Peptides against a protein of PDB entry 9IZ0. Designs and how they scored, part 30

Target 1, 345 residues: chain A of PDB entry 9IZ0
Amino acid sequence: ITCLGSNGHTYKQLVKGGNDDLRQDAVMEQVFEQVNGFLRSYRKTSQRNLSMRTYKVIPLALKTGVIEWVQDTIPLGEYLDSAHKVYHPKEWSLSTCRKLIAEKQMEDLETRLKVYDLVCRHYRPVFRHFFLESYADPVQWFTTQTNYARSTAVASVLGHVLGLGDRHGQNILIDKTSGEVIHIDLGIAFEQGKKLPVPECVPFRLTRDVVDGMGITGVEGVFRRCMEFTLETLRREEDSLLSVLEVLRYDPLFSWLISPLRRMKKQKMQLENFNQPESGNITTDASRDPKIQRNNVSGESEAERAILKVRQKLSSTLSVEASVGELIRIAQDPSYLALMFCGWS

## One batch from the design tools (peptide; made by RFdiffusion4, then SolubleMPNN)

Design b1_p9_7_s3 (from b1_p9_7, 7 letters changed)
Fold by OpenDDE base, seed 5:
Formats: structure tokens, sequence, C-alpha cells
Structure b1_p9_7_s3 (fold): chain B 345 residues (1-345), chain A 9 residues (1-9)
């Protein structure tokens, strides 16, 4: 829909109806706005304009809401699929790569590593071309690539700390004006990605294309330093962040668990990638919500476990540099990436 | 072919 604002400007909005609970997205966006307050208050982060890009979510009912349409954006996965066909037309298709990884999903780590390495040799990174194509002026090119590395660093730290899952290329938008990343579909948080049929075993998305977009320095320089300053800010504001999360513990509308429906939808998408994609609008008539008696006792215990894990990730036992170094290592480790769902490559 | 490269691993 398009709405006329009281300021005379027209705003595009997406009205979403269905089985997705937009309250999870709205709550995570509120947490990001509070974190953006902390990043603005700290000299090392404010001097670099570090922020998590946010969008407005207004839940209207359990299954209905309004989402801000983020203008001048492209999904990372849409750009990468198009750019790979242009820059590497002799390499394998994304569908071929996904099929090979999926066919070996039940094999041992050694076999999965061999297939992952083979796929990596036949599907090379292209995301550097986004900045080279979009920005003819060298100052704009450097500024937008810097903004990309900065925003990716904030999103990586915050995504790890809050345990954000489902960070595939369609859930990450790129702002074509600023080069900043915008994370969407926030309904998998607090490590619920580990409960997926293929468990998420990386702290955040740091695939070869995500690194290629950072330019010749890769993860070194801007990205690493901005992760360090972001983690330093979150450790300083630990009590403030935990207080924001404790408010959610008492919200009867907030779910600390992945919905059984969302888990089943992801399981079905993982199984359907073994059979050709019929572009069927699966209106799953999920009218049979089993009355899972929400024993209030189970929700409180999962909230407490989630908050404890956030506290553990903010621990000062390791230096900021050592903690960031280990996160960057794990997020790029082939032994973890080869275990991911075929849609992560 | 993709199958020949997979057999060579």
Amino acid sequence: as target 1 above (345 residues)
Amino acid sequence: SVIEELKAL
C-alpha cells in the first residue's frame, strides 16, 4: 500500500498477512534502536557512525502487520546470483552448487569439506563488483565500501550476541545509496537457529562474498576494528542491554522459542530443495494449531537461558580483540561452513 | 563433468 503522511510525503508500506509473527521482528527492531543509543553514546562507535540499520514494523494482530518498505535496496542473494552470471559465466550455477552440498548433507565431515571446497573452486566471489558498478566516483566508492564494512561489523557482533539465525542472502538487504546492510526477517533469535533441521553452527554470516564486499583488506582493517568497538560498547552497556531483554521476559506476546510452524516450513524448504522448485504458493492451511498448552514455566526457563547466553557472550574473560578474532575465525572456518544448509554458500 | 570431478576427489 502507499500512504500519504501528515507531512505530505508518500510512503510505501508492505501489509503482511499469514503465519509469520511480526511481533518478533518489531521487538528485535526495538532492541536494535536501544543498541543504536549505546553506539551513539560511546566515542569510539559514535565517531564512526556505527549503527544497526532498522526498519519500522507495526504488528496489527497475531498474524498481520505493516512493514516499512525500505527503498533503494536489493537483497544480497539477488545481486550475487545476477552478478555471478555476468562475471563468471563459465562457473557452476547456484542451483548446481546447492544440489551438490544437499546431496552430501548426511555424509561425514571429510566428504562435506571436499564437496564444499569443490563448490568454492567453481563458484567464486563477486560482491566486490557491487561497489565498482554502483559508484563511479572514487570517494563515493570508498565511502560506501567503508559503510558496508562498518554496518556488517555491527550486524555481525549484534547478531552473534542476540543469536540471530536465518541470515541467508534474501534476509540481508544492501542499501544502494549508502552501501549499508539491512537485516530483515528477525524471527529466529537467541540461538533458535541451532534447533533447525540443519543446525546453524556459525556465529554470523561471513561467507566469501560477504568478505569480498569489504575490498582488498577483507576482514582486516575496518571490519575487524568496527567489530571490536561494537563489542567493547556492548560489554560496557551489558546491564542496560540485559535490562531491555528482561522487559521481554515478562512480555506474554514474545516467544523465546522458534514456532513449530516456522521449523516445519524450514524443514519442508530443506526437503523440497531435493526435488525441483515448483513455484507453488504453498498456502499451507495451518488451521490446526495444536493447542500446545503454553506451560508458562517453559517460557520463563527459555527466557532465562537466552539471557544467560547473552551474558556469557558479553563476558570479559577474553579481550575484545581475542573474542573478535575467534568469532571471525569460526565464521570463516570451512569445517563449520561445510556443515551449514546448502542455501548459505 | 561435475560427476567426474566428484569421482576424482
Scores: peptide ipSAE 0.000, ipTM 0.372, DockQ to the pose 0.034
Fold by OpenDDE base, seed 4:
Order: C-alpha cells, then sequence, then structure tokens
Structure b1_p9_7_s3 (fold): chain B 345 residues (1-345), chain A 9 residues (1-9)
C-alpha cells in the first residue's frame, strides 16, 4: 500500500498477512533501538556511528501488520544471484549448487565438505561488485563499503547475542544509498534456528560473499574492529540489555519458541528451495488452529533459558578480541558452512 | 572432469 504521511510525503508500506507473527519483528526492532541507545552512549561506537538499522513494524492483529517498506534497498540474495550471472556466466547456477548440497545433506561431514568445496569452486564471490557498480565516486565507494562493514559487524554481534536465525540472503537487505545492511524477518531468535530442519550452525552470516563486500581487507579491517567495539559496548551494558529482555519474559504476546506452524512453513520453503518432492505425508490440516495451550510455565522456562544464553554470550571470560576472533572463525568455518542451507554465498 | 569429480562424490 502507499500511505500519505502528515508531512505530505507518500510512503510505500508492506502489508504482511498470514502465519508470520509481526509482534516478534516489532519486539526485536524495539530491542535494536535500545541497543542503538547503548551504541550512541559509548565513545568507541558513537564515534563510528555504529547502529543496527531498524524498520518500523506495526502489528495490526495476531497475523497481520504493516511493515515499513525500506526504500532504495535490495535483498542480498537477489543482488548476488543477478551479479553472479553477469560476472561468472560460465559458473554453476544457484539452483545447481542448492541441488548438490541437498543431495548430500544426509551424508557424513567429509562428503559434505567435499561438495561444499566443489560448489565454492564453481560459484565464486561477487558482492564486491555491488560497491564498484553503484558508486562511481571513490569517496562514496569507500564510505558505503565502510558503512557496509560497520553495519554487518553490528548485525553480526547482535545476531549472535540474540541468536537470530533464518539469516539467508533474502532476509538481509542492502541499502543502495548508504551500503548498510538491514535485517528483516526477525521471528526466529534465541537460537530457535537450531530447531529448523536444516539447523543453523553459525553465529551469524559471514559467507564468502558477505566477506567479499568488505573489500580487500575482508574481515581483518573495519569489520573485526567494529565487532569488537560493539561487543565491548554490549558487555558494558549487559544489565541494561538483560533488563530489556526480562520485560519480554512477561510479555504474553512474545514467543521464545519457534511455533510449530512457523517451523512447518520454513520446512516447506527449504524443501521447495532444494527442489525436493513433497513427501506426501504433510497433511496440511492447517485448518485446526491448534489451541496452543500456552502452558505459561513452559514459556517462562524457555525465556529464562534464552536470557541465560544471552548472558553467557556476553561473558567476559574471554577478551573481546578473543571472543570476536572465535565468532569470526566459526562463522567462516567450512565445517559449519557445509552444513548450512546456503553456506557458499 | 567436473562430472567425474561429481561421480566420485
Amino acid sequence: as target 1 above (345 residues)
Amino acid sequence: SVIEELKAL
């Protein structure tokens, strides 16, 4: 829809309906705004304008809401698929890569690593071209690439700490003006991505294309340093962040668990993306709204467990540099990426 | 060949 603002400007809005609980997105956006407050208060992060990019979510009902349409954005995965066809027209298609990974999904780690390596050799990174194509001015090019690395660093730390799942290339928007990343579809959080049919094994998305966008220094430049400053800020503000999450513990509308319906929807989308035939026993008896007797007791225990995991991720047992180093290592480790739905791009 | 590498997997 297009809305006329009180300022006389027209704004495109996305009306989202169906099984996606926009309240999860709205809550995560509120958490990000609080974190942005912490990032503005700390000298090392404020000096670099570090922030999680946010968008407005207005829940209208249990299954309907309005989302801000972020102007001048493109999904990372849409850009990468298009750019890969242009820059590497002799390499494998994304569908070929997905098929090969899917065919070996039940094999051992050694076989899956061999397939992942093979896919990587036939599907090279292209995301550096986004900045080269979009910004003819060297100052604008450098600024936008820097903004990309900064925003990706913030999103990576927050994504890890909050356990954001479903971080595929369609759920990461690139702002064509600033180069900043915008994370969307935030309803898989607190490590519930590990409960997907293809479990998420990485702390955040740091695939070869995500790194290629950082330019010649890759992760060792702006990205690593901005992750360190972000994590240092979050450790300093641990009690403040945990207090924000404790408010959500008592929110009867917030779900600390992935809903069975959302899990089934993501399962279907994963199967469709792998071109796997529907195993005919998915009785789509979607007509019975399961009276999820929210046993309040089970929700509270899962909230407590989620908050405990956030606290553990903010632990000062390791230095900021060591913690960030390990996160970057794990996020780039082929042994994890080979297990992912799309770890090669 | 790429096809032979794929068959050896």
Scores: peptide ipSAE 0.006, ipTM 0.485, DockQ to the pose 0.034
Fold by OpenDDE base, seed 2:
Order: sequence, then C-alpha cells, then structure tokens
Structure b1_p9_7_s3 (fold): chain B 345 residues (1-345), chain A 9 residues (1-9)
Amino acid sequence: as target 1 above (345 residues)
Amino acid sequence: SVIEELKAL
C-alpha cells in the first residue's frame, strides 16, 4: 500500500497477513531501539555511529500488520544470485548447490564437509562487487563498505546475544545508499533457530559472501573492532538490557517459543525451495490453527532460560577480544556451515 | 562456556 504521511510525503508500506506474528518483530525492533540508545551513549560506539538498523512494524491483529517498506534496499540473497550469474556464469547455479547439500543432509559430517567444499569451489564469493558496481567515487565506495562492515558487526553481536535465527539471504536487506544491513523477519529469537528442521549452529551469518563484502581485510580491522566495541557496550549495559527483556517476560503478546506452524512453514519452504525459485509468496491458508493452550508455566520457564542465556553471553569471564575472536571463528567454521541450508554464500 | 554449549548442540 501507499500511505500519505502527515508531512505530505508518500510512504510505501507492506501489508503482511497470514501466519506470521508481527508482534515478535515489533518487540525485537523495540529492543534494538533500546540497544541503539546504549550504542549512542558509549564513546567508542557513538564515535563510529554504530547502530542496529531498524524498521517500523505496526501489528494490526494476531497475524496481520503493516511493515515499513525500506526504500533503496535489496535482499542480500537476491543480489548474490544475480551477481554470481554475471561474474561467474560458468559456475554452478544456486539451485544446483542447494540440491547437492540437501541430497547429503542425512550423511555423516565428513561427507557433508566434502560436499560443502565441492560447492564452495564451484560457487565463489562475489559480494565485493556490490560496492565496486554501486559506487564509482572512491570516497563513497570506502564509506559504504565501512558502513556495511560496521552494521554487520553490530547485527552479528546483537544477533548472537539475542539468539536471532533464520538469517538467510532473503532476511538480510542491503541499503544501496548507506551500505548498511537491515535484518527483517525477527520472529526466530532466543536460540529457537536450533529447533528448526535444519538446526542453526552458528551464532550469526558470517558466510564467505558476507565476508567478501568487507573487502580485502575481511573480518579483520573494521568488522572485528566494531564487534568488540558493540560487545563492550552491551556488557556495560547488561542490567539495562536484562531489564528490557524482563518486561518482555510479562508481555502476553510475546512468544519465547517458535510456533509449530512457523516451524512447519519453514520446513515446507526448505522443501519447496528444492523445486521452485524463491519468488513465491506462499499464502498458506489459515484454516487450521489448533488452539495451542499457551501453557503459561512453559512460557515463563522458557523466558527465564532465554534471559539466563543472554546473561551468559554477556559474561565478562573472557575478554571482549577473546569472546569476539571465538564468535568469528565459530561463525566461519566449515564444520558448522556444512550443516546449514545455505552456509557457502 | 557459551562455546562448549554451542559445540554440544
């Protein structure tokens, strides 16, 4: 839809209806705005304008809402699929790579690693070309690539701390003006991604193409340092962050568990993506919602476990540098990436 | 550690 704002400007908006609970997205966006307050208050993060890029979510009903249409964006996965066809037209298609990984999903780790390595050799990183194509001016190129590395660092730390899942290339937008990343579809949080049919074993998305966008330094320099400054800020503001999450513990609208319907939808999408290109708005017919009696007792125990896990991730037992170094190592580890649906790009 | 818990899953 297009709305006329009270300021006389026209805004495109996405009306989302069906099985997606936009209340989780709206709540997570509120948490990001609080974290952005902490990042603005701390010198090391404020001097670098570190923020989680947010978007407006207005829940209208249990399964309907309005999402801000983020202008001048492209999904990371859409750009990568297009760019791989242009820069590497003789390499394997994304569908071929997905098929080979899936055919070996039930095999041992050694076999899955061999298939992952084979896919990686026939599907090389291209995301550096986004910055080279989009910005002819060297200052704009450097600024946007720096903004990308900074934005990805904030999103990686915050995504790990909050246990954000479902971080596939369609749920990460790139702002074509700033180079910043915008994370969308925030309804898999607090490590509920581990309960997906393909469990998420990495703390955040740091695939070869995500790293290629950082340029010649890769994860070193801007990205690593911005992760360190972000984690240092979150450790300093631990009590403030936990207080925000405790408010969510008592929010009857927030779900600490992945919906069985959302799990089934993701399973179906993972199976259908073997047979069709990703452009299908699957309107799943809403006719069978079993009244899941939200056992309040199970929700409270899962909220307590989630908050405890956030506190553990903010622990000062390891230095900021050691903690970030290990997160970067795990997020790039082939033994975890080979287990994922799309760990190669 | 958070790392050992990530490895145990």
Scores: peptide ipSAE 0.000, ipTM 0.248, DockQ to the pose 0.042
Fold by OpenDDE base, seed 1:
Structure b1_p9_7_s3 (fold): chain B 345 residues (1-345), chain A 9 residues (1-9)
Amino acid sequence: as target 1 above (345 residues)
Amino acid sequence: SVIEELKAL
């Protein structure tokens, strides 16, 4: 929808209707705005302009709302699919790669690792080319690649701490002007990604293409240090962050649990969108949502468990450097990446 | 140098 603002400007708005509860997105955006306050107050993060990029979410009803259209953006997955065809036209299609991973989804870890390695040899990273193509000036190239590494570091720490899931390439936008990442569709939080039919087992998205966009240093340098400064800020502001999450504990509209129907639909829709040729209108018959009587007692216990997990992730038991080092290691480990859903790759 | 700026960032 295009809305005319009271200032005479036209704003594109995405009206999302369906099974995604935009109230969860709105709540996570409010948490990110508070975290951006902490990042602005701390010297090491404010000097680097570290922030989570936010967008406006206005929930209109239980399953409908208006999302701000983020101008001058592209989905990471859309860019990568297009760029891979240009730079590596003799390699496998993303469709072939996802099919091979899906066919072996029920096999053992050793078999899945062999398939993942095979796919990696036939599907090379290309995301470095985004910065080389978009910015002819070397200063703009360097600035935007730095902004990308910084914003990805903030999003990686927040994604781990808040347990954000469903971080596939269509749920990550790239700002074409700044190089910053914008995370969308925040409806999988507090480790609910582990409850999907294929469980998520990485703390955040750190695929080969995400690393390739950081340039020649990869994860070493700007990305690692910005993760460290972000985690140091969140540990310092632990009580403030937990107080924000406690307000959400009492929000009767917030859902700490992904519904069984939504669990099945998320990964199934990613497979169906993959198998459909270019013909229109999937009217998903939404008519049979059984009235899940929300047992209020189960929601409070899950909120408390979620807050406890956030506190545990902010623990000072390990140094900031050791904690970030382990997160980066796990997020890049083929033994975890090979277990991910084929649509996540 | 670009490397010193990368170290200072």
Scores: peptide ipSAE 0.006, ipTM 0.363, DockQ to the pose 0.015

Design b1_p9_7_s4 (from b1_p9_7, 7 letters changed)
Fold by OpenDDE base, seed 3:
Structure b1_p9_7_s4 (fold): chain B 345 residues (1-345), chain A 9 residues (1-9)
Amino acid sequence: as target 1 above (345 residues)
Amino acid sequence: SVVDELKEL
């Protein structure tokens, strides 16, 4: 739909209905707006204009809502698939890489590491080309690459602290005007990504292409420093952040657990993405219902556990620099990335 | 250099 704003501007809006619970996304966007308040109040983050890019989500009913259409964006995964075909036409296709990782999913870590290394040698990073193609002026190129590294740093810290899951290349948009990242589909939070069929074992997405977009300094430039300033701000505002999350504990509309339906939908999508040979009807026999041990953990007990984990991630036991250093190390560790869906891209 | 400016940011 297109809406006329009170400012006389027209805004394109996406109406979603059916099976997606937009209340989770709306709540996470409200948390990001509060965090953006903290980032604006702190000198080190405000001087760098550090923010999580947000979009408007208005839930209308249990499974219906309006989402802002983010203009001038492209999904990271869409750009990467197209760019790999252009810059590395002799390398393996994304489908070939996915197939090889999937065929070895049940093998030991050593075998999966060998396959990950093999895939990485035949599928090189290309995301630096986004900035080189989009910005002919050196000042614009530098500014947009800096904005990308800054926004990725904020999103990485927040993604870790809030335990954001499902951070695949279709759920990360790139703003073509600013170079900033926009995270979408926020309904997997508070480490519920660890309950996916392919468990998320990294704190945030820091794959080779995500790093290639940071330019020649990689993670050791703007990205690391902006992660440090963001984490320092969140540690300072711990009580304020925990108070925002405590309001959500009493929200009967917020689910601290991934819904069985969403888990099944993501399972099907992961299996379909692994099982892409060419257009043959593979009847995936969905009959392996993993017996969800319904431990009747009250939603309140899961909310309390989630808030405790956020507090633990904000702990000052390690310096900001040491904490960020460890997060960056884990997010890039092949021993974790080799276990992930698309951990090479 | 661009690299030095990236370290100062």
Scores: peptide ipSAE 0.000, ipTM 0.370, DockQ to the pose 0.016
Fold by OpenDDE base, seed 1:
Structure b1_p9_7_s4 (fold): chain B 345 residues (1-345), chain A 9 residues (1-9)
Amino acid sequence: as target 1 above (345 residues)
Amino acid sequence: SVVDELKEL
């Protein structure tokens, strides 16, 4: 829909209807707005204009709402698929890579690492080309690549602290004007990604293409330093951040658990990516449904556990530099990336 | 994807 604002400007808005609970997105955007307040108040983050890019989400009902259309954006995954075909036309397709990782999903870690390495050799990073193609002026190129590294650093710290899941290339937009990242579909938070059929094992998305977009310094430049300043700010504002999350504990509209419907939809999407129709009668013996004992953990006990995990992630037991160093190491570790649905790009 | 749903609208 297009809405006329009270200022006389027209705004394109998306009306989302369906099974996705836009209230979770709206709540996470409110948390990001509060965190952006903390980042503006702290000198080290304010001097660098560090922020999480937000978009307006207005929930209209239990499963419907209006989302701000973010103009001049492209999904990271859409850019990467198109650019990879241009720059590496002799390498494997994204569908071939997905099929090989999928076929080996039930194998041991050693076999999965060998397949991941093979896929990585046949699907090379291209995301540096986004900045080289989009910005002919060297100052604009440097500025937008710097903005990308800064925004990715903020999103990586927040994604870890809040336990954001489902961070695939279609849920990360790139602003073509600023180079900043915009995270969308925030309905998997507080480590609920670990409850997916393919558990998420990384703190945030730091794949080879995400790093390639940072330029020649990779993670060791602007990105690491901006993660450190962001984590230092969040540790300073721990009580303020926890107070914001405690308000959500009492929101009857916020679900601290992944909905069974969303879990089933994600499970089905993961399974449909496995089922190209080869006409082989694989009798899926449905008899090994592990009785997921619905531990009747009250929604309150899950909220308390989520807040406790946020507090633990903000612990000063390690230095900011040591904590960021370990997060960057884990997020790039092939032993975790090989276990993901799409860890190579 | 959520983005494909966003582009179809």
Scores: peptide ipSAE 0.000, ipTM 0.327, DockQ to the pose 0.063
Fold by OpenDDE base, seed 5:
Structure b1_p9_7_s4 (fold): chain B 345 residues (1-345), chain A 9 residues (1-9)
Amino acid sequence: as target 1 above (345 residues)
Amino acid sequence: SVVDELKEL
């Protein structure tokens, strides 16, 4: 839809109807706005304009809402698929790579590592070309690449701390004007990605293309330093962040558990990608309630576990540098990446 | 071919 604002400007909005609980997205966006307050208040983060890019979500009902259409964006995965065909036309297709990883999904770690390494040799990173194509002026190029590394660092720390899952290339938008990342579809949080049929075992998305977009310094420049400053800010504001999450504990509309419908939809997509690589709009008729035994883990006990996990991730037992170093190591470790869903690479 | 490279694994 297109709405005329009281300011006389027209705003494009996405009306989403279906099984997706837009209230989780709206709540996570509110948490990001509070974190952006902390990042603005702390000198080391404010001097670098560190923020999580947000978008407006207005839930209208249990299954309906309005999402802000973020103008001048492209999904990371859409850019990468197009750019790979241009810059590496003799390499394997994304569908071939996904098929090979999927076919070995039930094999041991050694076999999965060999397949992952083989796929990596036949599907090289291209995301550096986004900045080279989009920005002819060297100052704009450097500024936008810096903004990308900064925004990715904030999103990586915050995504780890809040246990944000489902960070595939279609759920990460790139702003074509600023180079900043915008994370969308926030309905898998608080480590619920570990409950997926293929568990998420990395703290955030730091794939070869995500690193290639940081330029020649990779993770060892702006990215690492901005992760350190972001984690230092979140550790300082631990009590404030936990207080925001405690308000959500009492929100009857917030679910600390992955929706059984979202889990089934992801399971079906993971199983269908095993049999046919068709990008079909699956309208799942939601009319068969599987009697999932509600084991009486009260939503309150899952909220308490989630908040405890956030507190554990903000622990000062390790230095900020050591904690960030370990997160970067794990997020790039082939032994973890080879265990991810075939659509992750 | 992809099949020949998979036989070397």
Scores: peptide ipSAE 0.000, ipTM 0.398, DockQ to the pose 0.035
Fold by OpenDDE base, seed 2:
Structure b1_p9_7_s4 (fold): chain B 345 residues (1-345), chain A 9 residues (1-9)
Amino acid sequence: as target 1 above (345 residues)
Amino acid sequence: SVVDELKEL
């Protein structure tokens, strides 16, 4: 839809209806706005304009809402599939890579690592070309690549701390104007991604293409330091962040558990993506809503466990540098990436 | 500045 704002500007908006619970997205966006307040208050993060890019979500009903249409964006996965066909036309298709990984999903780790390595050799990173193509001016190129590395660092720390799941290439938008990342579809949080049919084993997405977009320094320099400054800010504001999450513990609209319907939808999308290119418009028919008797007792225990995990991730038992170093190591570890649905790109 | 970011690299 297109709406006229009270400021006289015209805004495109996406109306979602059906099985997407936009209340979780709206709540996570509120948490990101609070975190953006902390990032603005701390010198090391404020001087670098570190922020999580947010989008407006207005839940209208249990399964209906309006999402801000972020203009001048592209899904990371859409860009990567297009760019890979242009720059590496003799390499394997994304569908071939997905098929080979899937055919071996029930095999041992050694076999899965061999298939992952084979896929990686036949599907090379291309995301550096986004910045080289989009920005002819060297200052604009450097600024946008720096903004990408900064934005990805903030999103990686927040994604780990809040346990954001389902971070595939269609749920990460790239702003073509700033180079910043926008994370969408926030309906899998607090490590509920580990309960997916293909469990999430990495703290955040740091695949070869995500790193290739950082340029010649990769994860070193801007990305690592911005992760460190972000984690230092979140550790300083631990009590403030935990207080925000405690309010969500009592929010009857928030779900600390992945819904069986969302799990089934993701399983179906994973199975359908073996046979068709990612058409982002799967309207699944609404006819079987099992009455989710929210056992309030199970929700409270999961909320408490989630908050305890957030506190543990903010623990000062390790230095900020050691904690960030370990997160970067795990996020790039082939032994975890080979287990993922799309760990090679 | 871009120059300060390059010096921090």
Scores: peptide ipSAE 0.000, ipTM 0.374, DockQ to the pose 0.015

